# Ledger of designs, part 54: peptides against a protein of PDB entry 4HTP

Target 1, 231 residues: chain A of PDB entry 4HTP
Amino acid sequence: SQTVASHVPFADLCSTLERIQKSKGRAEKIRHFREFLDSWRKFHDALHKNHKDVTDSFYPAMRLILPQLERERMAYGIKETMLAKLYIELLNLPRDGKDALKLLNYRTPTGTHGDAGDFAMIAYFVLKPRCLQKGSLTIQQVNDLLDSIASNNSAKRKDLIKKSLLQLITQSSALEQKWLIRMIIKDLKLGVSQQTIFSVFHNDAAELHNVTTDLEKVCRQLHDPSVGLSD

## One batch from the design tools (peptide; made by RFdiffusion4, then SolubleMPNN)

Design b2_p13_6_s2 (from b2_p13_6, 5 letters changed)
Fold by OpenDDE base, seed 1:
Structure b2_p13_6_s2 (fold): chain B 231 residues (1-231), chain A 13 residues (1-13)
Amino acid sequence: as target 1 above (231 residues)
Amino acid sequence: MNEHLEALVEELE
């Protein structure tokens, strides 16, 4: 069956995350997340209007927004250093060049933008003049590729991991890659807590997650904000 | 704010 995630561009999620990150106040951050969520729910209702029982939920997006809570997908086996080397290779960056050194030494506070320690931001600026302006991936496709990476990491198939990473990179804008990196590293730096995300999603979400530790179950059971756990 | 997603909703309605 079709899912909302198969229709929603990954760029839309990334744009929302970017707005959240740039927002100074908690209220604005919440607003941006709520607007995305509401649009998602509306699309869900429209997409599934003729289907009474669907397993589709916000889970495909939620697991990217709260990647530290991922329990279904195994470890990627990807670190910043590996990504740095991959980008240097892919972009054919001189090893002793400024951009290569920025990626490799991302922890050193040499950047004018205060991006020290944030590999994703450093990567963004390196990628911005070199990558597509608009990506082509849906949220579903991103999750599929991430699933592939995790599975191949478990199987110790480094070649296939690289293949999936290249697919992600070559089909993504610099902004999308910034957020993708943060999802892989499991640190979005949104400036809002997990509890806040859950509270906006559903009043009972935090409670259900505390009991089940199952993010998919939380998203599925509490898809409707008007229907509680006791209903 | 989510213009593309809203447009997709309209296409389904």
Scores: peptide ipSAE 0.083, ipTM 0.808, DockQ to the pose 0.855
Fold by OpenDDE base, seed 5:
Structure b2_p13_6_s2 (fold): chain B 231 residues (1-231), chain A 13 residues (1-13)
Amino acid sequence: as target 1 above (231 residues)
Amino acid sequence: MNEHLEALVEELE
């Protein structure tokens, strides 16, 4: 079946998240999220115009925006140190070189950007001069690859985990990788709360999530902002 | 993407 996520570039989500992070104040952050959500809903309506009973929803995007609420996908088994080592190998960085040491010692204050403790930002600056300018992955493809990583982690297939990570990395810009890292580590640093995201999505979203703890059900049942829980 | 990265991808395909 057709899904909105199979048509939306991952770059579009990352650009929205970047705008939210850079915005000052709650109102401006909310505006950027609302604009993305409204565009998603409009595309959904157009895509499914002749199909009244679909299970498609905002869930593929929501689970990337609120990765700490993920319950369907099991643990990735990936930490910052693993990613650092992977990037050193992938980019063929000298192990005793400046960039390798930045990745490995990401918690130590170094450099001019003040990004100590934020591995994703450190990785971004290392990647920016070395990787492609525009990614090619859709939101659906990103989720499929993340599912593969989680499944292979459960199965203790380290080689297949590395393969899936390489597929993500080689098809993503530095900016997309910055956000992908934050999704995997489950800390987006958007400056807006979970409750704010739910409130913008639907008035009943926080309540339904508190009862069900099922992010997909929340997105599916409350897809239409004009239809409440009791309807 | 750098040349080394492309080579690694080819090895995994």
Scores: peptide ipSAE 0.017, ipTM 0.472, DockQ to the pose 0.023; fails the geometry check
Fold by OpenDDE base, seed 2:
Structure b2_p13_6_s2 (fold): chain B 231 residues (1-231), chain A 13 residues (1-13)
Amino acid sequence: as target 1 above (231 residues)
Amino acid sequence: MNEHLEALVEELE
């Protein structure tokens, strides 16, 4: 079945997240999220115009925006150190070189940029001159690859984990990889709370999530912002 | 506004 996520470029989500992160005010952050969400809902309505009973929802995006609330997908088993080593290998970085050392020692402030402790930002600057300018992945494809990683982690298939990671990396821009890393590590640093995200999504979202702890159910049941839990 | 998503909507419509 066709989903909105299968049509939306991952780059669009990443650009939205980047705007949210760069925005200083809460109101501006909310605006950027709302604009993405509204566009998603409009696309959903158009895509499913002739289909009343669809299970498609904002869930594919929401689970990437709130990765801490992911319950369907098991643990990735991926840490910053693993990603650092992978990037060093993939990019053929000299092991004793500046960029390799930045990735490995991401917690230590090495420069004036204040990116200490943020592996994703450090990776971004290393990747920017080396990666594609535009990625090719949809949100659905990103989720499929992440599902594969989690499944293979559970099965202890390290080779297949690496394969899926390589697909993610080679088909993503530096900016997309920055956000992908943050999704995997489960820390987006958006500067907005979970409660704020839920409140923008639907007035009843926080309540329903508190009861069910099921992010997919929240997204599906509260897909229409005008239809409440009591309706 | 996500201009790309809006363009996709227009293509469906």
Scores: peptide ipSAE 0.118, ipTM 0.831, DockQ to the pose 0.926; fails the geometry check
Fold by OpenDDE base, seed 4:
Structure b2_p13_6_s2 (fold): chain B 231 residues (1-231), chain A 13 residues (1-13)
Amino acid sequence: as target 1 above (231 residues)
Amino acid sequence: MNEHLEALVEELE
């Protein structure tokens, strides 16, 4: 079946997340998230106008925005050090070169940007002059690849993990990779709380999540902001 | 980067 996530570019989500992160005030952060959500719901209504009983929801995006609440897929088994080594290999960076050392020593303050400890930001600046300007992945494709990584991690298939990571990286801009890294590491650094995200999504979302701990159920049952839990 | 990455992907296919 067709899903909204199969039509929405991953770049659109990343651009929204970037705007949220760059916004200083809570109100502006909320506005950017709300605009993306409203657009998603509008597209959903258009896509499914002739289909009333669909399981499609905001879940594919929500699980990337709140990756720490992921319960469907298992652990990726990926840390910053693994990604650093992968990028050094993929970009053919000299191992003793400046950029390789930045990635490996991401916790040490080395730059003017004050990005010490934020691997994704360090990676972004290394990637920006080297990768494509526009990615080609949809949100669905990103989730499919992440599912593959988690599944293959469980199966201890390192070769297939690398394959899926390569597909993600080769089809993503530097900005998209920045956010993808943060999704994998499960720290988006948006400056807005989980509770705020839920409150914007639906008034009853936090309550339903607290009871069920099922992000998909939350997104599906509370897809319509005008329909509450008691309805 | 694209050429190198594409080659690596092809090696895994």
Scores: peptide ipSAE 0.016, ipTM 0.490, DockQ to the pose 0.023

Design b2_p13_6_s3 (from b2_p13_6, 5 letters changed)
Fold by OpenDDE base, seed 3:
Structure b2_p13_6_s3 (fold): chain B 231 residues (1-231), chain A 13 residues (1-13)
Amino acid sequence: as target 1 above (231 residues)
Amino acid sequence: MNEHLEALIKELE
């Protein structure tokens, strides 16, 4: 079946997240998120105009925005060190070179940008001059690949994990990879709380999530901002 | 984002 996520480029989500991160005030951060959400809902209504009973919702995006609340897919088994080694191999970086050492020692301050401890930012600067300017993945495709990684981690198929990671990396811009890394590590550093995200999504979202702990149910049941939990 | 989705919506109409 057709989904909104199959039509929305992953780049659009990443651009929104980047705007949120760069915004200084809470109000501006909220505005950027609300604009993305409103556009998503509008597209949903148009896409499903002739189909009232659909399971499609904001869930594919929400699970990437709040990855720490993921309960459907199992653990990825991926850490910063693994990603560092993968990038060194993929980019053919000299192991004793500046960029390889930055990736491996990402916790140690090496530059003026203050990015110490943020692997995703370190990776971004290494990737920026080396990768595609525009990615080709949709939000659905990103989720499919992440599902594959989690499934193969559970099955201890390391070779297939690497294959899916390579597909993600080779089809993504540096900016998209920055955010993808943060999604995998489950720390987006948006500067806005989970409660704020829920409150913008729907007034009853935090309550429903506290009871069910099911992010998909929250997104489906509260898809319409005008329909409350008690209705 | 808004412009892109608006274009897609227009294609669906």
Scores: peptide ipSAE 0.050, ipTM 0.793, DockQ to the pose 0.806
Fold by OpenDDE base, seed 5:
Structure b2_p13_6_s3 (fold): chain B 231 residues (1-231), chain A 13 residues (1-13)
Amino acid sequence: as target 1 above (231 residues)
Amino acid sequence: MNEHLEALIKELE
């Protein structure tokens, strides 16, 4: 039951995503993703060296990188307005204050950074001077908490949703929260297409996903870049 | 932030 995701810090994924976003060219964006993927595969090989027929794959990371393709967990029921209200409460921001208004009116240009319409970026700048804690969550733990949120949303347990969100926020840096928000909202704004992500992962990934619409199956069956669909 | 957050978590327990 040991997984790569249980060992990889969520911060490492977030730093990779940040590098991808900041990169101007497609080639540079691809390089950063490839480096993360290669490191993951190397760690997988080391972790499972003596174990055959493991079901572990890149899926725990891939579902966070391509959250719009998520089919396993149900909807979170979380929008930007809910997150804004949560942060106002957690940070004890005056409701009529500058920072609270930035979060609530995230679609309106404030003239500061040109981040109008990007709630995650606005949240980041509000959090940055207030959240100095280094993140402690693994990718597995993040997925577990997100699963909990989705499950509790389906069960209409708002209190438990809030509890899981608080756990995520408390154990995450401002940068990690920026990316977590984008994962929940399902818009990473990486500047690289889904097709490009699949092509870097495996040559046959786009084809298999088009047929199965199953991201886990894609990650598991095409875990080895040297083994194709026809094999 | 952490102290306030911890208090909120306790209220949910």
Scores: peptide ipSAE 0.008, ipTM 0.498, DockQ to the pose 0.021
Fold by OpenDDE base, seed 4:
Structure b2_p13_6_s3 (fold): chain B 231 residues (1-231), chain A 13 residues (1-13)
Amino acid sequence: as target 1 above (231 residues)
Amino acid sequence: MNEHLEALIKELE
């Protein structure tokens, strides 16, 4: 069945997240998220105009925006050090070179950007001059690849984990990879709280999530902002 | 980067 996530480029989500991060005020952060959400709902209504009983929802995007609330996927088993080593290999960086050392020593302040401890930002600057391609992945494809990583981690299939990571990286821009890293590490650094995200999504979202701890149920049951939990 | 990454993907196939 067709889903909104199968049509929305991952780049669009990343662009929205970038705007949210760069915004200083809470109101502007909320505006950017709301605009993305409204566009998603509008597209959903158009896509499913003739199909009333669909299970499609904002869940594919929400689980990437709030990755710390993921309960469907098992653990990725991926940390910053693993990603650093992977990028050194993939980019063929000299192991004793400046960029390789930046990735490996991401916690140590080495640059003027003040990005110490933010691996994704360090990776972005290493990738930016080397990754010139436009991203081609949809949100659905990103989720499929992340599912594969989690599944293969559980199965201890390191080769297949690497394969899925390579597919993500080769089809993503530097900006998309920055956000993908943050999704995997489960820290987006948006400067907006989980409660704010839920409140913008639906007035009853925080309550329903508190009871169910099921992000998909929250997105599906509260898809329509005008329909409350008690309805 | 793309050429190198594509080669690595092919090695895993």
Scores: peptide ipSAE 0.008, ipTM 0.497, DockQ to the pose 0.023
Fold by OpenDDE base, seed 1:
Structure b2_p13_6_s3 (fold): chain B 231 residues (1-231), chain A 13 residues (1-13)
Amino acid sequence: as target 1 above (231 residues)
Amino acid sequence: MNEHLEALIKELE
């Protein structure tokens, strides 16, 4: 069966996350998230108008927005250093060059953009002049590739991990890669709490998550904002 | 805000 995630470009999620990050106030951050969520729900209704009892939900997006709550997918085994080395190789960056050193020493303040300690931001600026302007991945495809990475990490297939990472990288814009990195590292830096994300999603979401610790169940059972836990 | 997603919605309607 088709899912909303199979139709929604990963770029759309990344653009929303970028808007949230750039927003100064909580209310504006919430607005951007709500708009994406509402659009998702509307698309869901349109996509599934002739189908009852679908299991499709916001989960594919939610697990990328709240990656620290991921329980289905195993660990990626990917650190910033690995990504740095991969980018240096992929982009053929001189090892002693400025960009390679920025990636490798991302924790050291350089004074240029105040991005010290945020590998994703460092990577973004390195990637921006070198990568595609528009990515081609859907949210579903991103999740599939991330599933592959986690599975291959568990199986100790480093070559296949690299393959999936390269697919992600080569099919993504610099902006998409910034957010993808943050998803992998599990730190989005949105400036909005988990509680706020849940509260916007559904009034009962935090409660259900506290009981079940199952993000998919939360997204599926509370897909309709008008239907509560007790209904 | 989500222009591409909105366009996709319209295609389904």
Scores: peptide ipSAE 0.051, ipTM 0.783, DockQ to the pose 0.781

Design b2_p13_6_s4 (from b2_p13_6, 6 letters changed)
Fold by OpenDDE base, seed 4:
Structure b2_p13_6_s4 (fold): chain B 231 residues (1-231), chain A 13 residues (1-13)
Amino acid sequence: as target 1 above (231 residues)
Amino acid sequence: MNEHLEALVEQLE
């Protein structure tokens, strides 16, 4: 079945996340998230106008926005050091070169940007002059690849993990990779709480999640902001 | 982003 996530570019989500992160005030952060969500719901209504009983929901996006709440897929088994080594290999960076050392020593303040300890930001600046300007992946494709990584990690298939990572990387812009890294590491640094994200999504979302711990169920049951849990 | 999704909606109509 067709899903909204199969049509929405991953770049659109990343742009929204970037706007949220750059916004200083809570109200502006909320606005950017709300705008994305409203657009998603509008697209959902258009896509499914002739289908009343669809299981499609905001879940594909929500699980990337709140990756720490992921329960469907298992652990990726990926850390910053693995990504650093992968990027050094993929980009053919000299191992003793400045950029390779930045990636490997991401915890040490080496730059003027104050990005010490934020591997994704360090990676972004290394990737920006070297990567595609525009990615080609949809949100669904990103989730499919992440599912593959988690599954292969469970199966201890390191070769297939690398294959999926390479597919993600080679089809993503530097900005998209920054956010992808943060999704994998499960730290988006948006400056907005989980509670705020849920409250914007639906008034009952936090309550339902607290009871079920099922993010997909939350997104599906509370897809319509006008329909409550008691309805 | 909103413009892009809106454009996609228009393509579905």
Scores: peptide ipSAE 0.133, ipTM 0.844, DockQ to the pose 0.756
Fold by OpenDDE base, seed 5:
Structure b2_p13_6_s4 (fold): chain B 231 residues (1-231), chain A 13 residues (1-13)
Amino acid sequence: as target 1 above (231 residues)
Amino acid sequence: MNEHLEALVEQLE
């Protein structure tokens, strides 16, 4: 069955997240998220116009926006140090060079940007002059690759984990990789709370999630903002 | 609205 996530570029989600992060006020952050969500719902209605009772929902995007609430996908087993080593290898960075050392020592303040402790930001600046300007992955493809990583981590298949990571990296811009890293590490640093995200999605979303702890169920049951839990 | 998503909707319509 067709899904909205199979049509939406991962770049569009990343651009939205970037706008949210750069926004200073809560109201502006909410506006950017709402605009993305409204566009998603409009696309859903158009895509499924002749098909009632579809299981498609905002879940594929929501699980990337709130990765700390992921319960379907198992642990990735990926840390910043693994990613640093992978980037050094893939980009053929000199091991004693400035960029390799920045990636490995991301917690130590290196001079200019104050990005100490944020591996994704350090990676972004290293990747920006070296990566594609535009990625090619959809949200569904990103989720499929992340599912593969989690499954292979559970199975202790390190070679297949590397393969999926390489596919993610080689098909993503520097900006997309910044956000992908944050999704994997489960810290987006958006400056908005989980409660705010739920409140914008649906008035009853926080309550339903508190009871079920099932993000997919929340997205599916509360897909229509006009239909509440008590209806 | 996300301009890119809007363009995608227009293509479906």
Scores: peptide ipSAE 0.145, ipTM 0.844, DockQ to the pose 0.885
Fold by OpenDDE base, seed 1:
Structure b2_p13_6_s4 (fold): chain B 231 residues (1-231), chain A 13 residues (1-13)
Amino acid sequence: as target 1 above (231 residues)
Amino acid sequence: MNEHLEALVEQLE
């Protein structure tokens, strides 16, 4: 069956995350997340209007927004250093060049933008003049590729991991890659807590997650904000 | 804010 995630561009999620990150106040951050969520729910209702029982939910997006709560997908086995080396290779960056050194020494506060320690931001600026303006991946496709990476990491198939990473990179804008990196590293730096994300999603979401530790179950059971756990 | 997603909704309606 079709899912909302198969229709929603990954760029739309990334744009929302970018707005949240740039927002100074908690209220504005919440607003941007709520608007995305509401649009998602509306799309869900329209997509599934003739289907009473669907397993589709916000889970495909939620697991990217709260990657630290991922329990279904195994470890990627990817670190910043590996990504740095991959980008240097892919972009054919001189090893002793400024951009290569920025990626490799991302923890050193040498940047004018205060991006020290944030590999994703450093990568963004390196990628911005070199990458596509618009990506082509849906949220579903991103999750499929991430699933592939995790599975191949478990199977110790480094070649296939690289293949999936290259697919992600070559089909993504610099902005999308910034957020993708943060999803892989499991640190989005949104400036909002997990509790806030859950509270906006559903009043009972935090409670259900505390009991089940199952993010998919939370998203599926509490898909409708008007229907509580006791209903 | 989510113009593309809203446009997709409109296509389904």
Scores: peptide ipSAE 0.132, ipTM 0.837, DockQ to the pose 0.852
Fold by OpenDDE base, seed 3:
Structure b2_p13_6_s4 (fold): chain B 231 residues (1-231), chain A 13 residues (1-13)
Amino acid sequence: as target 1 above (231 residues)
Amino acid sequence: MNEHLEALVEQLE
């Protein structure tokens, strides 16, 4: 069956997240998220117009926006140091060069941008002059690759983990990779709380999540903003 | 994002 996530570019999610992060006020951050969500719901209604009983929901996007609440996918086993080494290898960066050292020593303040401790931002600036301008992955494809990474981590297949990571990296822009890194590390730094995200999604979302701890169930049961838990 | 999804909706109609 077709899903909304199979049609939505990962770039569109990343651009939305970038707008949210750059917005100063809570109201503006909420507006950007609401616009993305409303567009998703409209597309869902059009895509599934003739099929009322579908399991498709906002879950593929929500699990990337709130990666700390992921329970279906097992641990990736990926840290910043591993990614740094991978980028140095992939980009053929001189080991003693400034860019390699920035990636390896990302916790040490080295620049004026205040990016100390944020590996994703440091990686972005290294990648920006070296990567594709536009990625080719959909949200579904990103989730499929992340599922592969988690599964192979559990199976201790390091070679297959590297293969999936390379597919993600080579098919993504620098901006998309910044957000992908934050999703893997489970820290988006949006400046909006989990409660705010849930409240915008559905009035009953926080309550249902507190009881079930099942993000997919929350997204599926509360897909329609006009239908509550008590209904 | 809105324009892209709107275009996709129009294609499905």
Scores: peptide ipSAE 0.137, ipTM 0.849, DockQ to the pose 0.812

